# Peptides against a protein of PDB entry 3B8E: the designs that were tried, part 32

Target 1, 230 residues: chain A of PDB entry 3B8E
Amino acid sequence: PFLIFIIANIPLPLGTVTILCIDLGTDMVPAISLAYEQAESDIMKRQPRNPKTDKLVNEQLISMAYGQIGMIQALGGFFTYFVILAENGFLPIHLLGLRVNWDDRWINDVEDSYGQQWTYEQRKIVEFTCHTPFFVTIVVVQWADLVICKTRRNSVFQQGMKNKILIFGLFEETALAAFLSYCPGMGVALRMYPLKPTWWFCAFPYSLLIFVYDEVRKLIIRRRPGGWVE

## One batch from the design tools (peptide; aimed at target 1 P184)

Design b2_p18_7_s3 (made by RFdiffusion4, then SolubleMPNN; from b2_p18_7, 12 letters changed)
Fold by OpenDDE base, seed 5:
Structure b2_p18_7_s3 (fold): chain B 230 residues (1-230), chain A 18 residues (1-18)
Amino acid sequence: as target 1 above (230 residues)
Amino acid sequence: DKLLEELEKLEEELKKLR
């Protein structure tokens, strides 16, 4: 997200506080929950062909898969960001290169895509209005990520939802998202303004995409053991 | 409290622009 912010020179889509909330609030409990997840039926029993090379290859493939999931998460966040700004009169194409004028407190006549002028304060409210939905989008996508991380090869439908700690993690991150989104004073304290409940649904297509992606990946692994998709 | 009031006013103004 930060790299895209710099390259595209767009208004900041995700604040530093929000990033900290993701890293410390939403990722910690899920990470702990995965430590208590039962091993997949075939993972612990499979003997490597070559303990050195096969382990390295598997680690690289896993890292790549998580990288891809992270990209999908970021895309979901940016989608929500662009939708909100478009709803407020700023089309995506108009945001390119706008950051310099957007962040200048002395410019109070920045025009949107429809010729409406925005004061600095108004612009900052819109910007901060994007931070919360971006965060919520990450949380919703993390639901899918946590669920798919339960297994390497087996479908989620085959493994089931037995880990109570994982379920607790899902509720914890959701509760945190709701707190940050709707608790009075969060706009002042964290620059996270309240969002419409409808924005929670903006992430669902991306959550579904991750789920489908992982199920397809696992299906390929089951059909082609030892393939490049592991 | 003053900052909160100001933000609320700005939010209301922003809602009118939508």
Scores: peptide ipSAE 0.009, ipTM 0.354, DockQ to the pose 0.271
OpenDDE base, seeds 1, 2, 3, 4: peptide ipSAE 0.006, 0.006, 0.006, 0.008; ipTM 0.344, 0.299, 0.269, 0.333; seed 1 fails the geometry check

Design b2_p18_7_s4 (made by RFdiffusion4, then SolubleMPNN; from b2_p18_7, 10 letters changed)
Fold by OpenDDE base, seed 5:
Structure b2_p18_7_s4 (fold): chain B 230 residues (1-230), chain A 18 residues (1-18)
Amino acid sequence: as target 1 above (230 residues)
Amino acid sequence: DELLEELERLRKELKEKL
């Protein structure tokens, strides 16, 4: 997200505080939940092949999978960001290169895509309005990530959702997202303005995409044991 | 509190313009 912010020179899509909340608030419980997850039956029973080569391959595959999931999460966040800005009169094309004027406190006549002039304060409100739904989008997409991380090969439908800690983690993330989104004073304290409930649904296609992607990946692994997708 | 009220006011004004 930060790299895209620099390269595209767009208004800041996600605040520093929200990033910290993601890192500290949402990632910790999932990590704990995975530690208590029952080992996949096929992983535990599989005789170690060459431990050096197999470990390296597995680490690379895991790294790639997490990288891909992270990219989908980022895309979901940016999608939500662009939709909100477009709804407020700023089309994605117009946002390119706008950051300099956007962040300038002395410019109070920044025009949107429709010729409406925006004061600095108005621009910052809409910017901060984007921070919350970006965060929420990450949380919603992370639900799918947490669910798919339960297994490497088996379908989620086959393994089931028996880990109570994982379920608790999902609720905690959701509660945190709701708190940050709707608690009075969060706009002042964290620059996270209240989110319209409808924006929670903007992430669902991406959550579904991750889920489908992982199920397809796992299906391929099951059909081709020892393939490059494992 | 004053800042919150001002932000809420600005947000309301923004919503009315949008």
Scores: peptide ipSAE 0.016, ipTM 0.455, DockQ to the pose 0.281
OpenDDE base, seeds 1, 2, 3, 4: peptide ipSAE 0.013, 0.000, 0.000, 0.015; ipTM 0.353, 0.245, 0.244, 0.436; seed 1 fails the geometry check

Design b2_p18_8 (made by RFdiffusion4)
Pose (drawn by RFdiffusion4):
Structure b2_p18_8 (pose): chain A 230 residues (1-230), chain P 18 residues (1-18)
Amino acid sequence: as target 1 above (230 residues)
Amino acid sequence: VPFVVFVVVLVVVFVVSS
């Protein structure tokens, strides 16, 4: 959101105060719950881990996330940001440009008249909007995320999805999102109510992508002992 | 229990914000 905000100088898809809603807020309970997760095999049947090699935060870890599911999770939220506008004057292939504030009216685009008070709005189909969606879009995928980061070898099937806390940590997250996106007013610090009708589901198309993917490879992992590149 | 507590917290936050 901040990166592409510079390369193609488009409107800020995600705010800073808006980021401190995934960390010390929404993703919180989910990860904590990840811990209550149980065994995945008879571990008391393997030499002790050699602290010289198999680190905790491996770098394959980074690959399988920071550059793989952080992306298909990236596109999903970096999509909703578009169609959050298209239904307001989004430039499917346009927009790529600054948007002053002291401008106050004077300019708009794709057949419109945006600015002052609609400048609070020229930055409202984004502020109290686009951001907040690019937010719920996040959590949206954090589901398939939270349900894939529950094993590194077994399918959600071969390991029943019964992490009581986590399952009941999901609504415990999703709810925070909505109870926060329709907060009777805590929209001053955060953003405004994203139209329940669609503004949510739009990110859900991608979550199904995440899931099946890591779900597949795990088979490639199992169907292949010392699985190749994966 | 954590789930119920969390819901309660959210209700409180909602009421306070109303």

Design b2_p18_8_s1 (made by RFdiffusion4, then SolubleMPNN; from b2_p18_8, 17 letters changed)
Fold by OpenDDE base, seed 3:
Structure b2_p18_8_s1 (fold): chain B 230 residues (1-230), chain A 18 residues (1-18)
Amino acid sequence: as target 1 above (230 residues)
Amino acid sequence: DLLEETLKKLEELEELAR
């Protein structure tokens, strides 16, 4: 998010503190929970791997797959960001290069895509209004990411939700998102203004997309063992 | 106290990055 902010010179989509809350708060418990996931039913049925050749190839493929999922997560966040700004009169194309004028406290006549002038204070309200939904979008997408990470080959429907620690991680992540979104003072402390309940649902299509993507990938792996998708 | 100090430093860094 910050890299896009700098490169595209758009208003800041997500604050640094909020990013830290994602990296340290929302991801830690889920990541630890994966260590306690039950072994896949077919793990002992796999042929021995060649440690010299198969490991490197598999690590690259896994890294690529998780990299793609991470990009989808970022796209979900940016989608929410652009939707909010568009609803407030700033179309995506108009945001390009706007940062300099957006962040200037002395410019109180920044025009939106419809010619409406915005004061500095009004612009900052809109900016901070984006932070919370962006964060929540990431959390909702992370639900799907965490669930799909449970298994390498088996469908989630085959493996099931047996890991209680994983379930706890999902609840902890959700509780943190709710706390940061609705606790008084978060707008001042974290630059996260209160979230409209409708924005919780904005990320669901992306979560579903990730889920479907991974299920299809796993299905291909099951049907074609040793393929390039593995 | 340490958390509050860290948060203040992060806010300062954000302001500098703007």
Scores: peptide ipSAE 0.016, ipTM 0.372, DockQ to the pose 0.042
OpenDDE base, seeds 1, 2, 4, 5: peptide ipSAE 0.000, 0.010, 0.016, 0.015; ipTM 0.292, 0.340, 0.376, 0.332; seed 1 fails the geometry check

Design b2_p18_8_s2 (made by RFdiffusion4, then SolubleMPNN; from b2_p18_8, 17 letters changed)
Fold by OpenDDE base, seed 1:
Structure b2_p18_8_s2 (fold): chain B 230 residues (1-230), chain A 18 residues (1-18)
Amino acid sequence: as target 1 above (230 residues)
Amino acid sequence: KLLEETLEKLKKLLEEAA
């Protein structure tokens, strides 16, 4: 997200506070929860792998898979960001290169895609309005990510939701998202303005996409053990 | 309680970062 912000010179889609909330609030607890996940039914049945060759392959593939999931998460966040800005009159194309004028407090006549002029304060409100939905989008996408991370090979339907800590993590991140989105003062304190409940659903297609992607990936792995997807 | 503690910790971290 931050790289696109720099490269495209768009208004900041995700604030530093929001990033910290993601990294510390929404990722850490769920990640820890995964350590308590029950082992895959086949892990103990696997023959000893060559630790030198298979570890490198696994690390690369895991890195790629998580990288891909991270990219989908980012896409989900940006989608929500662009939708919100578009609803406020700023089309995606218009946002390109707008950052310089957007962040200039002395420019109070930045025009949107429809010729409406926006003061600095108004622009910042819209910008900060995007932070919350972006965060919420990440959280909702992380629901799928956490669920799919339970297993490498087995379907979620096979593994089930047995990890109470994982379930707690899902509730925790959701509760945190709700708190940050709706608690009075969060807009001032964290630059996370209240979110309409409808925006929670904007991430659902991406969560589903990640879920389907991972299930397909796992299906391929099950059908082609030792393949490049593993 | 754990949720509240986590939220409070996060809030504090965010306040310190902000």
Scores: peptide ipSAE 0.000, ipTM 0.227, DockQ to the pose 0.199
OpenDDE base, seeds 2, 3, 4, 5: peptide ipSAE 0.000, 0.000, 0.000, 0.000; ipTM 0.236, 0.227, 0.206, 0.267; seeds 2, 4 fail the geometry check

Design b2_p18_8_s3 (made by RFdiffusion4, then SolubleMPNN; from b2_p18_8, 17 letters changed)
Fold by OpenDDE base, seed 3:
Structure b2_p18_8_s3 (fold): chain B 230 residues (1-230), chain A 18 residues (1-18)
Amino acid sequence: as target 1 above (230 residues)
Amino acid sequence: DLLKKLLEKLEELKRKAA
């Protein structure tokens, strides 16, 4: 989010505090929960990793985690961001290069895509209105990410949802997201203005997409072991 | 409070770097 903010010079889509809430708040318990996941049924059929030659973190894992899934997460967040700004009169194309004027408190006549002028205060309200939905979008997408990370090869339906700590992690991150979104004072303290309940559903297609994508990937791996998809 | 101040400063730095 921050890189696109700098490169495209768009209004800030996600605040630093919100990023820290994701990295330190919503992601920690779910990540730890994966250590308690049951081994896949086929794990003993795999050859042991050679610690001298085989990297624990390989290029395929990095590509999956940061390249593919991470990009889908970012797309989900930015989709929510652009929808909110578009609903407030700022079309995506109009946001390009707008940051300088957007962040200038002395410019009170920034025009939207329809020629409506926006004061600095009005613009900041809209900006901070984006932070909470973006955050919630990431959390909803992380549900799918956590679930797909349960297994490397087997379907989630084969593995099941028996890890109680993982289930607790899903509830914890959701509860934290709800707390940060709806607790009084969060708008002032964290610049996370209240979230319309409809924005929780905005991320669901992306969460589903990630889930389906990974299940299809795992299916291909099971059918064609040693393929490039692995 | 210190964390909050640090976060505010980070946001300020981000705004300045932005």
Scores: peptide ipSAE 0.007, ipTM 0.276, DockQ to the pose 0.036
OpenDDE base, seeds 1, 2, 4, 5: peptide ipSAE 0.000, 0.000, 0.000, 0.000; ipTM 0.258, 0.287, 0.272, 0.308

Design b2_p18_8_s4 (made by RFdiffusion4, then SolubleMPNN; from b2_p18_8, 17 letters changed)
Fold by OpenDDE base, seed 2:
Structure b2_p18_8_s4 (fold): chain B 230 residues (1-230), chain A 18 residues (1-18)
Amino acid sequence: as target 1 above (230 residues)
Amino acid sequence: SLLEELLKLLEELRKKAE
């Protein structure tokens, strides 16, 4: 999904520093926490019939699952990005192809969707304002993703939250998000400007949707083992 | 990661556009 940034040539919604913080700060601990979760799937329980072919299939499935999680996170981030820019006068359609003019410091009359002219400094402020919410959105989406990935077939309500490491990971990434969002100097050091508390809730509907979707998916899997949704 | 590489590319493009 991040290919859209290149293809659509939109202003950069997420800085390299923020992605580094995601990979090292927010993704690492949750990933480790998932390693301590008890295996539920038949793939983990069954001995491979053919170690060569079955291993490859399993690796592909795992890779696909991780890819899907990343895509879900990206979608949440994109949503937040477009919402913030829309609130600042830049509708999604208007952002298409705008990057070149957006990043040109000599152009101080870039117009938004409503005809308001934005200076270079103003544009950079709003750009950097997107970085922190994008990061926080990923964290919020990860709450749901981690809970979803905890089990393959069982409902979250059935499995419960017994993994203390997973719980710790959730708190850790949340604390890190809060720290990066509100600690003085983060705007200068990390290009992560302070976040309004309301943005913490921006991804909540999306997280709820994926949670509901997963519960439905798992319900279908339980009723139809070996189906295409597995 | 692919994401990191893409973001890096975008950052480079941004710098060139300045």
Scores: peptide ipSAE 0.018, ipTM 0.387, DockQ to the pose 0.033
OpenDDE base, seeds 1, 3, 4, 5: peptide ipSAE 0.014, 0.016, 0.013, 0.012; ipTM 0.410, 0.379, 0.425, 0.347; seeds 4, 5 fail the geometry check

## One batch from the design tools (peptide; aimed at target 1 F168 F171 E172 A178)

Design b2_p19_1 (made by RFdiffusion4)
Pose (drawn by RFdiffusion4):
Structure b2_p19_1 (pose): chain A 230 residues (1-230), chain P 19 residues (1-19)
Amino acid sequence: as target 1 above (230 residues)
Amino acid sequence: VPVFSVALFVAAVVLAFHH
């Protein structure tokens, strides 16, 4: 959101105060719950881990996330940001350009008249909007995320999805999101209510992508002992 | 935890349909 905000100088898809809603807020309970996760095999049947090699935060870890599911989770939220505007004057292939504030009215685009009070608006289909969706979009995939980061070898099936806390940590997250996106007013610090009708589901298309993917490879992993590149 | 998580979700849904 901040990166592409510079390369193609488009409108800020995600705010800073808006980022401190995934860490010390929404993703919180989910990850804590990840811990209550149980065995995945008879571990008391394997030499002790050599602390010289198999680190905790391996770098394959980074690959399988920071550059793989952080992306298809990237596109999903970097999509909703578009159709959050298209239904207000989004430039499907346009917009790519600054948007002053002292401008106050004077300019708009794709058949419109945006500015002043609609400048609080020219930055409201984004502020109290686009951001907040690019938010729910996050959590949206954090589901398939939280349900894939529950094993590194077994399918959600071969390992029943019964991490009481996590299952009941999901609502315990999703709810925070909405009870926060429709906060009777806590929209001053955060944003505004994103139309329940669609503004949510739009990110859900991608979550299904995440899931099946890591779900597949795990088979490639199992169907192949010392699985090749994966 | 289940009760809490369901209650919280219901409260969020109700609030969403309040708007």

Design b2_p19_1_s1 (made by RFdiffusion4, then SolubleMPNN; from b2_p19_1, 15 letters changed)
Fold by OpenDDE base, seed 5:
Structure b2_p19_1_s1 (fold): chain B 230 residues (1-230), chain A 19 residues (1-19)
Amino acid sequence: as target 1 above (230 residues)
Amino acid sequence: FEKRALELLEKALKLAEEL
């Protein structure tokens, strides 16, 4: 998000506070819950890793975590961001290079894609209105991310949802996201303005995409052990 | 923990606004 903000010179899509809420709030309990996950049925049948040749974190794992899943998460957030701004009169093409004028408090006549002028205060309300849905989008995508992390090779349908701590984590992160989104005063305290309930559904296609992608990946690994997908 | 984290975040925000 932040790199695209700099490169494209668009209004800030996700606030620093919101990032901290993700890193320290929503992701901690889910991450801990993975320690309670049952081992895959074949784990003891695998050869032990060679500590001298086999990296604990391999290039495939880095590519999956940052290159694939992280990109899908970012795309989901940006999709929500662009839709909200478009609904407020700012088409995606018009946002390119707009940041300089957008962030200038002395410019009160920034035009949208339809020629409507926006004051600094109005622009900041719209910007902060994007932060909460972007955050919620990340949380909804994290549901899929957490679920796919239950296994490396077996399908989630084979592993099942027996980990009660993981289920608790999913409810906790969702409850926290709802609290941050709808609790009175969050707009003042955290610059997280309330979002329409419909915005929760904007992330669902991306969450489903992650889930399908990982299930297909795992299917390929099961059919072709030692392939480039592992 | 969540309440404390939120309070800490609010304090950090206030500090950031004062800076």
Scores: peptide ipSAE 0.006, ipTM 0.286, DockQ to the pose 0.044
OpenDDE base, seeds 1, 2, 3, 4: peptide ipSAE 0.000, 0.000, 0.000, 0.000; ipTM 0.222, 0.229, 0.264, 0.166

Design b2_p19_1_s2 (made by RFdiffusion4, then SolubleMPNN; from b2_p19_1, 15 letters changed)
Fold by OpenDDE base, seed 5:
Structure b2_p19_1_s2 (fold): chain B 230 residues (1-230), chain A 19 residues (1-19)
Amino acid sequence: as target 1 above (230 residues)
Amino acid sequence: LEKRALELLEKALKLAEEL
C-alpha cells in the first residue's frame, strides 16, 4: 500500500490506525487459532523429504504463495478505494499526483474530475471515508486467507471447519471491523468514518479469487507431487 | 491489549496533530 502511495502520489488509501488495527487486532487471534488446527489427513503418508534440497524449495514456494496472496489483498483494498473516490467525483487518473494539493490545508479549491471544487475538510472526509472500507476489505479477504491456511495440500472441503478457535477468530475479526466501522466517535477518535453496508460486498470477489487460487494450487500439488507449485 | 493499543494510538495521533 505505501509503495503505491509514494510512487503514484495519490491521497492516502490506508491510515496508520487501520494498519495497526490489522496487525494487532485482526491478525493475532486467527494466527493463534492455526496452532490448534488438525493435521492434514495425508501428513503421515508423505515420503521423508530430503532436508537439504526439498526444504529450501518448499520455503521459497510458500514465500511466493504468501506474497501473491498479499498482492491480491492489496488489489482488493485499492479497488475499493478507487471506487469510493470515483463515486465522489475523483477518477483514478485524476488522483495521480494529486496528493500534494490534496494534503495542503491552504488549497480549498481542489477540482475533481467534473470541475467541482473541494475544501480541505471535504477532501479529508472523503479520504477518511476510504480508510474504513479499505480496512473492511482486508478483513473480508483475511477470511479467505485464514481458511486456506488450514491446509497445505488438502482442499478445505476435505479438511472441514472443525477448529472452534479459528471460527471464533473469524467472528472476532468481523466484530472488531463492525465496531470500528459503526461505533459513534470512531470518525473523530480514529479517523474511521462510518461505512455503508454495501461496501462489505466489494471485497467478496477478491476473497473468492484467493480461495479459488489456493484450491487450484492445492489441486495441482495433489495431482503432481514434487512439482514446481509445491 | 487491543483497547490499550487503541488508546495509545489515539494519544499518538493527537500528538501528531499537535505537531
Scores: peptide ipSAE 0.009, ipTM 0.370, DockQ to the pose 0.041
OpenDDE base, seeds 1, 2, 3, 4: peptide ipSAE 0.000, 0.000, 0.000, 0.000; ipTM 0.191, 0.283, 0.280, 0.252; seed 4 fails the geometry check

Design b2_p19_1_s3 (made by RFdiffusion4, then SolubleMPNN; from b2_p19_1, 14 letters changed)
Fold by OpenDDE base, seed 4:
Structure b2_p19_1_s3 (fold): chain B 230 residues (1-230), chain A 19 residues (1-19)
Amino acid sequence: as target 1 above (230 residues)
Amino acid sequence: VEERALKLLEEALKLAEKA
């Protein structure tokens, strides 16, 4: 998200607080869940035939998978961001290069795509209105990521404990998202304005995309054991 | 994931210092 903000010079799609909440709140539970799953899998797995090569392959696979999933997550967040700004009169093409004028407090006549002038205060309200939906979009997309990560390992018996950690992670992320979105004062304190319930659904296509992507990936791995996708 | 979180945290901190 931040890279696109820098490259495209668009208005800030995610506030610092929102980023911190994503990294510390939503990513930590998945990381703990994965670390716990790895520990459980290492206890249950017979020694890998070649621990060095199998670890390297697995690390590369995990890194590539997380890289790709992370790109899809970012796309989902940006989609939500662009939809919100478009609904407020700022088409995506108009946002390119707009950051400098957008963030300038002395410019109170920034035009939208329809020629409407926006004061600095109005622009910041719209910007902060994007932060919460972007965050929620990431959380909803992370649900799919968590489910995918848990469903990769076909051992039905290990799924039970994994499911509890998954459910806990999903609950924590959802509770955090709900708290940040609907708790009174979050708009002032965290620059996260209340979210319309409809915005929760904006992420669902991307969650589905991640799910389909992973199922296709798994299918390719199953059909071509030892391929580049493994 | 941890490296990504750390990078995002660092970026967030840098943004917070500028804000």
Scores: peptide ipSAE 0.015, ipTM 0.351, DockQ to the pose 0.034
OpenDDE base, seeds 1, 2, 3, 5: peptide ipSAE 0.000, 0.005, 0.000, 0.006; ipTM 0.279, 0.289, 0.285, 0.333

Design b2_p19_1_s4 (made by RFdiffusion4, then SolubleMPNN; from b2_p19_1, 14 letters changed)
Fold by OpenDDE base, seed 5:
Structure b2_p19_1_s4 (fold): chain B 230 residues (1-230), chain A 19 residues (1-19)
Amino acid sequence: as target 1 above (230 residues)
Amino acid sequence: VEERALKLLKEALELAEKL
């Protein structure tokens, strides 16, 4: 998020408060829940790792965690951001370089893509209206991310959803997201303005994409052990 | 604990906006 914010000079898509709510609020219980997941049925059939040559975190695992899944999450958030701004008159092309004028409180006549002038207060309302849906998009994508992390090789359909602590984590992060999105005063307190319930569905294609991508990856690993996808 | 952390964060952000 921040790299695109700096390079494209667009209005801030994700606030500091929302980032902290992700890092401390929504991710902690789900991460702990993975410690209670049942071992894969084939774990004892795998050769032991060579501690001299095999890293615990290999380049493939780093590429999966940060390069692939993280990019899909970011794309989902930015998609929601651009749709909201477009609905408010700011087309994606018009946002390029707009940050300087957007953040200037003394400029009260910033034009949108249709020639409508926006005051500083109006612009900040729209910006903060984007923060909550971006956050919710990340939470909805994290459902898929948590579920795919249950296994390394087996399909989620083979592993099943027997971990009650993981299920609790999914409900906890969803309840927290709903609380932060709809509790009165969150707009003033945390700059998280309420979102229309329809915005929750904007993330679903990306969650499905992550799930399908990982199931295909795992299918390839099962068919070709020791391949470049493992 | 989360509510206290969010309150502290809000205070820190408000302080940062004043600087």
Scores: peptide ipSAE 0.006, ipTM 0.345, DockQ to the pose 0.037
OpenDDE base, seeds 1, 2, 3, 4: peptide ipSAE 0.000, 0.000, 0.000, 0.000; ipTM 0.207, 0.281, 0.243, 0.169

Design b2_p19_2 (made by RFdiffusion4)
Pose (drawn by RFdiffusion4):
Structure b2_p19_2 (pose): chain A 230 residues (1-230), chain P 19 residues (1-19)
Amino acid sequence: as target 1 above (230 residues)
Amino acid sequence: VPVVSVVLFVVAVVLVVST
């Protein structure tokens, strides 16, 4: 959101105060719950891990996330940001350009008249809007995320999805999001209510992508002992 | 935990529907 905000100087898809809602807020309970996760095999049947090699935060870890599911999770939220505007004057292939504030009115685009009070608006279909969606979009995939980061070898099936806390940590997250996106007024610090009708589901298309993917490879992993590139 | 999580979700749904 901040990166592409520079390369193509488009409108800021995600705010800073808006980022401190995934860390010390929403993703919180989910990960904590990840811990209550149980065995995945008879571990008391393998030499002790050699602290010289198999680190905790491996780098394959980074690959399988920071450059793989952080992306298809990236596109999903970097999609809703578009159709959060298209239904207000989004430039499907336009917009790519600054958007002053002292401008107050004077300019707009794609058949419109945006600015002052609608500048609080020309930055409201984004501020109290686009951001907040690019937020719920996050959590949206954090589901398939939280349900895939529950094994590194077994399918959600071969390992019943019964992490009581986590299952009941999901609502415990999703709810925070909405009870926060429809906060009777805590929209001053955060953003505004994103139309329940669609503004949510729009990110859900991608979550299904995440899931099946890591779900597949795990088979490639199992159906292949020392699985090749994966 | 289940109760709390369900209640919280219901509250969120109610709030969303009421808006």

